Peptides against a protein of PDB entry 3VZA. Designs and how they scored, part 44

Target 1, 98 residues: chain A of PDB entry 3VZA
Amino acid sequence: RVERLCKSKELFEERLGLEIRRIHNEQLQFIFRHIDHKDPDKPYMFTLSINEQGDYEVTSCTPPLDCISEFQLKVRETNNFSAFIANIRKAFTALSFK
Target 2, 62 residues: chain B of PDB entry 3VZA
Amino acid sequence: AAYVTQLYYKISRIDWDYEVEPARIKGIHYGPDIAQPINMDSSHHSRCFISDYLWSLVPTAW

## One batch from the design tools (peptide; made by RFdiffusion4, then SolubleMPNN)

Design b2_p13_5_s4 (from b2_p13_5, 8 letters changed)
Fold by OpenDDE base, seed 4:
Structure b2_p13_5_s4 (fold): chain B 98 residues (1-98), chain C 62 residues (1-62), chain A 13 residues (1-13)
Amino acid sequence: as target 1 above (98 residues)
Amino acid sequence: as target 2 above (62 residues)
Amino acid sequence: SENSLLEKLLSIK
């Protein structure tokens, strides 16, 4: 049901602290919050597209992550998108501790 | 939208129980080896703790 | 394209 789908989205956004947006140039934006316990609403985000070869491509990452290029390679190799997102969140978490 | 909830499931492997009170975080995480229940009282935890806990259920092995 | 991205993501096992 439509109501349940809306509720589901809201529950995921709040509980995972992850928002997913469709943005310009045919991309998806992934916005993490609840990363910094001292500033729970501070966003950590990246954008994703598919290149002409059909491969995942990270088109931006804010703040930047040293490991993002390696993660892009790994997700292309494994197609493990769950691990891709989880590893990015872990990297953002580590970055928040500076 | 349906595709968004599907994406969340693809990412988290979590299915929520929608029949409980808002303060109850209840669902099932479908891990690679075994499904595990989720059952938390959100009033006992911070938003960051809840998110960290749920993400800890998601394997990071490629 | 976005449709291609969604299709790829939703096809993940």
Scores: peptide ipSAE 0.588, ipTM 0.951, DockQ to the pose 0.577
Fold by OpenDDE base, seed 1:
Structure b2_p13_5_s4 (fold): chain B 98 residues (1-98), chain C 62 residues (1-62), chain A 13 residues (1-13)
Amino acid sequence: as target 1 above (98 residues)
Amino acid sequence: as target 2 above (62 residues)
Amino acid sequence: SENSLLEKLLSIK
């Protein structure tokens, strides 16, 4: 099972172009790649935590997204974390076209 | 770790088939209404195309 | 906390 779990993580990372890291200050970092077809390895990332109220809070976003605050509100309202991540990726994709 | 795989599933709703050759991207996406099979030859596509395609399966409606 | 974040995420249906 350990081997399967390791393989699973690797497959998700490569196929989705999404890496998830546990980082300092009790946060998760989400790193997207494969966003810019001209620069597939360029990372687009944000960090996430839970605030004192127990709500999702984006603590950083690189590059910055104008829509991130709205998405944070939406995920708090809907608890649709899947849509949250997918919409962030879509926003990063749009940004990559400049 | 198990929780990482769980997170990926929570996000993507994809379950991979691990009993296939490495070049074969095979699995199932569990959408809100129907389950959709995934079955691609990775050698036929760029990494970016593959990722874009898989993410296109994930609903963005809140 | 990180554990709280994980618990919240993993509790999503």
Scores: peptide ipSAE 0.574, ipTM 0.951, DockQ to the pose 0.582
Fold by OpenDDE base, seed 3:
Structure b2_p13_5_s4 (fold): chain B 98 residues (1-98), chain C 62 residues (1-62), chain A 13 residues (1-13)
Amino acid sequence: as target 1 above (98 residues)
Amino acid sequence: as target 2 above (62 residues)
Amino acid sequence: SENSLLEKLLSIK
């Protein structure tokens, strides 16, 4: 099972181009790659935490996204984390063309 | 850790077939209405195309 | 905290 779990993580990382890391200050870092077709390894990332109220909080976003604050609001309202991540990736993708 | 794969499922709603050859990207995407099969030959596509395609399966409606 | 974040994420249906 442990071996399967490791394989699963590797498959998701490669196929989705999404890495998830635990980082300092009790946060999760989400690192997207495969965004820019001309530079597939270029990372697009954000960090996420839970604030004292128990709400999702984006603590950093690189490169910055104008829409990230709105997305944070939306995910708090809907708890649709899947849409949250997907919309962020969509926004990063749009940014890569500019 | 097990939680990592759980997170990926929560995000993507994809369950992989782990028994196929490495070049085959096979799994199931579980959408709100219908489960859809995934079955790609990775050698026919760029990494970016594969990722874009898989993410296109994930609804962005809040 | 990280544990709270994970708990929240993993509790989503």
Scores: peptide ipSAE 0.583, ipTM 0.951, DockQ to the pose 0.580
Fold by OpenDDE base, seed 2:
Structure b2_p13_5_s4 (fold): chain B 98 residues (1-98), chain C 62 residues (1-62), chain A 13 residues (1-13)
Amino acid sequence: as target 1 above (98 residues)
Amino acid sequence: as target 2 above (62 residues)
Amino acid sequence: SENSLLEKLLSIK
């Protein structure tokens, strides 16, 4: 089972181009790759935490997204984390087309 | 860890078929309306195309 | 906290 879990993680990372890291200050870092077809390894990332109210809080976003604050509001309202992540990726994709 | 795969599932709603050869991307996407099979030959596509395709399965409606 | 974040995420239905 441990082997299966490791394999699963690797498959998701490669196929979705999404890496999830546990980082300092009790945060999760979400790193998107495979965004820019001309530079597939270029990372697009944000960090996430829970604030004192228990709500999702984006603590950083690189490169910055104008829509990230709105998405944070939306995920708090809907609890649709899947849409949250998907919309962020969509926004990063749009940003890659300068 | 188990929680990591759970997170990926909660994000993507994809369940992989772990019994196929590495070049085959096979699984099921569990959308809100219907379960959609995934079955593609990775050698026919770029990594970016594959990722874009898989993410296209994930609804962005809040 | 991270554990709280994970707990919240894993509670999503």
Scores: peptide ipSAE 0.587, ipTM 0.952, DockQ to the pose 0.583

Design b2_p13_6_s1 (from b2_p13_6, 8 letters changed)
Fold by OpenDDE base, seed 3:
Structure b2_p13_6_s1 (fold): chain B 98 residues (1-98), chain C 62 residues (1-62), chain A 13 residues (1-13)
Amino acid sequence: as target 1 above (98 residues)
Amino acid sequence: as target 2 above (62 residues)
Amino acid sequence: ADDDLLKKLLAIK
């Protein structure tokens, strides 16, 4: 089972172009690649924590997204984490064309 | 690793077929109404195209 | 702990 879990993680990382890391201060780092077709390895990333009130909080976003604060509000309202991540990727994709 | 793989499923709603050849991207995307099969030959596509396609399966409606 | 954060994240919709 451990071997299968390792393989699963690797497949998700490569196929979705999304790496998820646990980092300092109880945060998750989400690193998107495969965004810019001209530079597939260029990372687009944000970090996420759960604050003292139990709410999702974006603690950093690189490159910055104007819509990230709105998305944070939406995920708090809906708890639709899937849409949250997908919308962020969509926004990064749009940014790569500018 | 169990937590992170569960998180990937929570995000993507994709379950991979782990028994196929490495060049085959095969799985199932579980949408709210219809389960959609995934079956791609990775040698025919760029990494960016593959990722874009898979993410296109994920609804962005809140 | 980081595992606790993951648990919380996995507990949502």
Scores: peptide ipSAE 0.284, ipTM 0.941, DockQ to the pose 0.831
Fold by OpenDDE base, seed 1:
Structure b2_p13_6_s1 (fold): chain B 98 residues (1-98), chain C 62 residues (1-62), chain A 13 residues (1-13)
Amino acid sequence: as target 1 above (98 residues)
Amino acid sequence: as target 2 above (62 residues)
Amino acid sequence: ADDDLLKKLLAIK
């Protein structure tokens, strides 16, 4: 099962172009690649934590997204984490076109 | 890696078929209505296209 | 809930 879990993680990372890492201060880092078709390896990332109130909190976003605060509000309202991540990727994609 | 893979499923709702050759991207996407199969030849597409396609399966409605 | 999984993930040290 361990081998399968490792393979699963690798498949998700490559096929979704999304890496998920645990970093300092109880945060998760989400790193998107395959966003810019002209530069597929260029990373677009944000970090996420759960604050003392138990709410999702975006602690950083690189490059910055104007919509990130609204998305944070929406995910707190809906608890739709899937839509949260998907919308962030959509926003990064739009940003890559400049 | 159990929690991370579970998180990937929570995000994407995709379950991969692990018994196929590496060049075959095969799985099932469990959408709100009907589950749909995924079955792609990775050699026919760029990495960006594959990712864009898979993410297009994920609803963005809140 | 989805946040339960996230909390578990963040709790791993």
Scores: peptide ipSAE 0.347, ipTM 0.947, DockQ to the pose 0.139
Fold by OpenDDE base, seed 4:
Structure b2_p13_6_s1 (fold): chain B 98 residues (1-98), chain C 62 residues (1-62), chain A 13 residues (1-13)
Amino acid sequence: as target 1 above (98 residues)
Amino acid sequence: as target 2 above (62 residues)
Amino acid sequence: ADDDLLKKLLAIK
């Protein structure tokens, strides 16, 4: 089972181009790659925590996204984490086209 | 790794088939209406295309 | 709730 879980993680990382890391101060780092077809390894990332009120909080976004604050509001309202991540990826993709 | 893989499922709603050759991207996407199979030959596509395709399966409606 | 999983993931370290 452990081997299966490790393989699963690797498959998701490669196929979705999304790495998820736990980092300092109780945060998750989401690292997107495969965004820019001309530079597939270029990372687009954001960090996320749950604040004292229990709400999702984006603590960083690199490169910055104008829409990230709105997405934070939306995910707090809907609790649709899937749409949250997918919309961020969509926004990063749009940004890669400049 | 269990929590991380669970998170990937929460995000993507994809369940992989782990019994196939590495060159075969096979699984099931569980959409809101109907579960759909995923079955791709990775050797025929770029990494970016594969990722874009898989993410296209994930609805962005809030 | 999706935050449950996030909390669990954050709590293990």
Scores: peptide ipSAE 0.351, ipTM 0.948, DockQ to the pose 0.121
Fold by OpenDDE base, seed 2:
Structure b2_p13_6_s1 (fold): chain B 98 residues (1-98), chain C 62 residues (1-62), chain A 13 residues (1-13)
Amino acid sequence: as target 1 above (98 residues)
Amino acid sequence: as target 2 above (62 residues)
Amino acid sequence: ADDDLLKKLLAIK
């Protein structure tokens, strides 16, 4: 089971191009790669925490996304975390074409 | 690791087939309506294409 | 429900 879990994580990281890291101060860092086809290893990332009110809070976004605040609001309203992450990736993808 | 893999599932709704060779990307995407099989030969695609394709399976509607 | 999992992840040290 442990072996499968490790393999699962590796498969998700490579195939989705999404790494999830736990960092200081109870935050999760989401690192997208495979965004820019000309530079597949270029990272696009944001950090996330749960604030004192129990709400999702984006604590950083690199490169910055104008839509990130709206997405934060939407995920708080809908609790659709899947759409939240997918929309962020879509936004990063769009940004890579600028 | 259990929680991380669960999070990946919550995000992607993909369940991988762990019994196939590494060159085969095989699994099931559980969409809101139907479950769709994933079955790709990774040697025929770039890493970016594969990721884009898999993410295209994930609905962005809130 | 989704944030329960995230909260668990964030609590792991």
Scores: peptide ipSAE 0.359, ipTM 0.948, DockQ to the pose 0.139

Design b2_p13_6_s2 (from b2_p13_6, 8 letters changed)
Fold by OpenDDE base, seed 5:
Structure b2_p13_6_s2 (fold): chain B 98 residues (1-98), chain C 62 residues (1-62), chain A 13 residues (1-13)
Amino acid sequence: as target 1 above (98 residues)
Amino acid sequence: as target 2 above (62 residues)
Amino acid sequence: SADDLLKKLLSIK
């Protein structure tokens, strides 16, 4: 099972181009790659925590997204984490076209 | 790794087939209505295309 | 839920 789980994580990282890391101060870092077709390894990332009220809180976003605050509001309202991540990727993709 | 894998599933709703050769991207996407198979030869596509395609399966409606 | 899963991830040392 452990071997399968490790393989699963690797497959998701490569195929989705999404890496998930635990970082300091009880945060998760989401790193998107494969966004810019001209530079597939360029990272697009944001960090997320759950605040004292239990709400999702975006603590950083690189590069910045104008829509990230709205997405934070939307995920708090809907709890649709899948749509949250997918919309962020979509926004990063749009940003990559400059 | 278990929690991370579970999170990937909650995000993508994809379950991989782990018994195929590495060059074969095979699995099932569990959408809101009907589950659909994923079956593609990675050697025929760029990494960006593959990722874009898989993410296209994920609804963005809130 | 996703938030429960996130909390579990954050609780791992």
Scores: peptide ipSAE 0.467, ipTM 0.954, DockQ to the pose 0.138
Fold by OpenDDE base, seed 1:
Structure b2_p13_6_s2 (fold): chain B 98 residues (1-98), chain C 62 residues (1-62), chain A 13 residues (1-13)
Amino acid sequence: as target 1 above (98 residues)
Amino acid sequence: as target 2 above (62 residues)
Amino acid sequence: SADDLLKKLLSIK
């Protein structure tokens, strides 16, 4: 089962171009790649925590996104984490065409 | 690893077929309406195209 | 839920 779980993680990382890491201070780091077709390995990332109120809180975003605060509000309202991540990727994709 | 793979599923709603050859991207996407099969030959596509396609399956409506 | 998973992940030290 451990081997299967490792394979699963690797498949998701490569195929979605999304790495999920636990980092210091009780945060999760989401690293997107495969965003820029001209530079597939360029990372686009944000970090997330749950604050003392129990709400999702974006603690960093690189490169910065103007819409990230609105997305944080939306995910708090809807609890649709899937849409949250997908919309962030969409925003990063749009940014790559600057 | 169990928790993160579960999180990937919660995000993407994709369940991979782990018994196929590495070059075959095969699985099922469980959308809000009908489950759809995924079956791609990775040699036919760039990594960026594959990722873009898979993410296109994920609804962005809140 | 995703929320539960996130909390579990964030609780691991």
Scores: peptide ipSAE 0.467, ipTM 0.954, DockQ to the pose 0.141
Fold by OpenDDE base, seed 4:
Structure b2_p13_6_s2 (fold): chain B 98 residues (1-98), chain C 62 residues (1-62), chain A 13 residues (1-13)
Amino acid sequence: as target 1 above (98 residues)
Amino acid sequence: as target 2 above (62 residues)
Amino acid sequence: SADDLLKKLLSIK
């Protein structure tokens, strides 16, 4: 059902604080919120594409993460996309404590 | 929204219960060992706490 | 797989 799918998406967005958008140049934008408890609406985001070789490629990361290149390597090696996203969120969370 | 919903499941391994009141966060997390229920009263928690809790269910091991 | 889903998402025009 279309209604169920729409509701599902909304529930995931709110409860996980993760929005997923398709943007220009065949990219996906992942927007995390609810990272900073003092500023729950502050976005932490990265963009992702599949390059010509078929590999995951992080095309941007805001704010920047020192570990993002390593995570890109790891997800290419393991194809564990769940861990990829979860580790990015963990890194953003750590960054928010500065 | 079928593909994005499927992606959310691939990421979180959570399946929501859609038949409950909006203030009740109910679902099932399908972890590697055992499926665990999720059942929270959202009125008792901040948005950040809820998100942190749900993400804590997602393994970070590669 | 997630890869398949990503490709599907990105293929929608």
Scores: peptide ipSAE 0.462, ipTM 0.954, DockQ to the pose 0.140
Fold by OpenDDE base, seed 3:
Structure b2_p13_6_s2 (fold): chain B 98 residues (1-98), chain C 62 residues (1-62), chain A 13 residues (1-13)
Amino acid sequence: as target 1 above (98 residues)
Amino acid sequence: as target 2 above (62 residues)
Amino acid sequence: SADDLLKKLLSIK
């Protein structure tokens, strides 16, 4: 089972171009690659925590996204984490064309 | 790794087929109404195209 | 802890 789990993680990382890390201060770091077709390894990332009230909180976003605050509100309202991550990736993609 | 893989599934709703050769990207995407197969030859596509395609399967409606 | 955060994330919709 451990071998399968390791393989699964590697497949998701490569195929989705998304790496997920647990980092300091009880945060998750989401690192997107494969965004810019001219520079596939360029990272687009954000960090996330859950505050003392139990709410999702974006603690950083690089490069910055104007829409990130709105997405934070939406995920708090809907609890749709999948849409949250997908919308962030879409926003990073749009940014890469500018 | 169990939590991480579970999180990937919560995000993407994709379950991979782990028995195929490395060059084959095969799995199932579980949408809200129907499940759809994924079956790609990775040698025919760039890494960016593959990622873009897979993410296109994930709904962005809140 | 970070593990608790991950568990909370896994419990959502």
Scores: peptide ipSAE 0.368, ipTM 0.949, DockQ to the pose 0.795; fails the geometry check

Design b2_p13_6_s3 (from b2_p13_6, 9 letters changed)
Fold by OpenDDE base, seed 5:
Structure b2_p13_6_s3 (fold): chain B 98 residues (1-98), chain C 62 residues (1-62), chain A 13 residues (1-13)
Amino acid sequence: as target 1 above (98 residues)
Amino acid sequence: as target 2 above (62 residues)
Amino acid sequence: AADDLLKKLLSIK
C-alpha cells in the first residue's frame, strides 16, 4: 500500500502538473506546472492555511491573481475545494497568455 | 502520502489504474453525473496537453 | 470535508 501511495502521488504530480508541499507555519504550497505550453516547467503557485477561525486563507500567490481574494471568499462560502483549485489553475492559465 | 493522495482525489476526482504500463494514462473520473474512463497514450501528447485535458474534467462551478 | 483533510495533512510532522 505504501508503494502504491507513493506511485499515486507521483502520477498526480506529473499528470496534473500539481505539486503539494507542506511548508513552515502550518501552510500548504500548491505548485502548478504545465501551464505555459511554451515553458511547461514554469511554476505558478499559491500557499494556503487555515486561520484561527477555521477558514481557508491564501497567504501568498505567485504570480499574483486579481481573482484570488474572490476565490478565497467563494471557497469559504461553498467549501468546494475542487472548484477552488480548478479555478485558480484556470486563472493562472489565462495569465500565462499575457 | 495517504493524506496527499486523498487530497488529489478530492481535487480531481480521478482514480488511477496502477497496473498499466507507464506510457498509458488510465483511470476513472468520477464526475457529478456518471463515471467516465480515462485512457490515453501519453506518448501521443505533450505534458501540457495531458494536464489541460485532465483539468478540463474538473468542474469549475462553485 | 476538505478542511478536515487539510488539517490532518498539516498535522503530520
Scores: peptide ipSAE 0.452, ipTM 0.952, DockQ to the pose 0.139
Fold by OpenDDE base, seed 1:
Structure b2_p13_6_s3 (fold): chain B 98 residues (1-98), chain C 62 residues (1-62), chain A 13 residues (1-13)
Amino acid sequence: as target 1 above (98 residues)
Amino acid sequence: as target 2 above (62 residues)
Amino acid sequence: AADDLLKKLLSIK
């Protein structure tokens, strides 16, 4: 089962171009690749925590996204984490076209 | 790894078929209405295309 | 729920 779980993680990372890491200060780092077709390995990333109120909080975003604050509000309202991540990737994709 | 794979499922709603050869991207996307099979030959597509396609399956409506 | 899962992930040291 452990081997299957490791394989699953690797398949998701490669196929979705999304790496998820636990980092310092109780944060999750989401790293998107495969965004820029001219530079597939270029990372687009944000970090996320759960604040003391229990709400999702974006603690960083690189490169910056104008829409990230609105998305944070939306995910707090809807609790639709899937849409949250998908919309961030969509925004990064749009940004990659300058 | 169990928790992170569960998170990937919650994000993507994709369940992979782990019994196929590495070049075959096979699985099921569980959308809100129907289950959509995934069955791609990775040698026919770029990594970016594959990722874009899979993410296109994920609804962005809040 | 996703938030419960995130909390579990964040609680792992």
Scores: peptide ipSAE 0.460, ipTM 0.953, DockQ to the pose 0.140
Fold by OpenDDE base, seed 3:
Structure b2_p13_6_s3 (fold): chain B 98 residues (1-98), chain C 62 residues (1-62), chain A 13 residues (1-13)
Amino acid sequence: as target 1 above (98 residues)
Amino acid sequence: as target 2 above (62 residues)
Amino acid sequence: AADDLLKKLLSIK
């Protein structure tokens, strides 16, 4: 099972172009690649924590997104984490064309 | 790595087929109402195209 | 702990 889990993680990382890392201060780092077709390895990333009130909180976003604060509100309201991540990727993609 | 793979599934709703050859991207995407098969030859597409396609399966409606 | 954060995230829909 451990071997299967390792393979699963690697497949998700490569195919979705999304790496998920646990980092200091109880945060998750989400690193998107394969965003810019001219530079597939260029990272687009944000970090996420759960604050003392139990709410999702974006602690950093590189490059910055104007919509990230609104998305944080929406995920708190809906608890739709899938849509949250997908919308962030969509926003990064739009940014790569500018 | 169980938590990370579970998180990937919660985000993407994709379950991979782990028995196929490495060049084949095969799996199932579980939408809210219907499951859709994934079956791609990776040698025919760029990494960016593959990722864009897979993410296009994920609803963005809140 | 980081694992606790993952567990909390995994509890959402």
Scores: peptide ipSAE 0.380, ipTM 0.947, DockQ to the pose 0.771
Fold by OpenDDE base, seed 2:
Structure b2_p13_6_s3 (fold): chain B 98 residues (1-98), chain C 62 residues (1-62), chain A 13 residues (1-13)
Amino acid sequence: as target 1 above (98 residues)
Amino acid sequence: as target 2 above (62 residues)
Amino acid sequence: AADDLLKKLLSIK
């Protein structure tokens, strides 16, 4: 099972172009790659925590997204974490065309 | 690793087939209505295309 | 569900 879990993680990382890391101060870092077809390894990332109120909080976003605050609000309202991540990727994709 | 893979599933709703050859991207996407198969030959596509395609399976409606 | 999962992930040492 451990082997499968490791393989699963690797498959998700490569196929989705999404790496998830635990970083300092109880945060998760989400790193998107495969966004820019001309530079597939260019990272687009944000960090996430759960604040004292128990709400999702984006603690950083690089490059910055104007819509990230709205998405944070939406995920708090809907608890649709899947849509949250997918919309962020969509926004990063749109940004890569600028 | 278990929690991370669970998170990936929570995000993507994809379950991979781990028994196929590395060049085969095979799995099932569990959408809100019907489960849909994934079956791609990775050698025929760029990494970016593959990722874009897989993410296209994930609904963005809140 | 995602909230609990994330909390667990964040609590791993």
Scores: peptide ipSAE 0.443, ipTM 0.952, DockQ to the pose 0.140

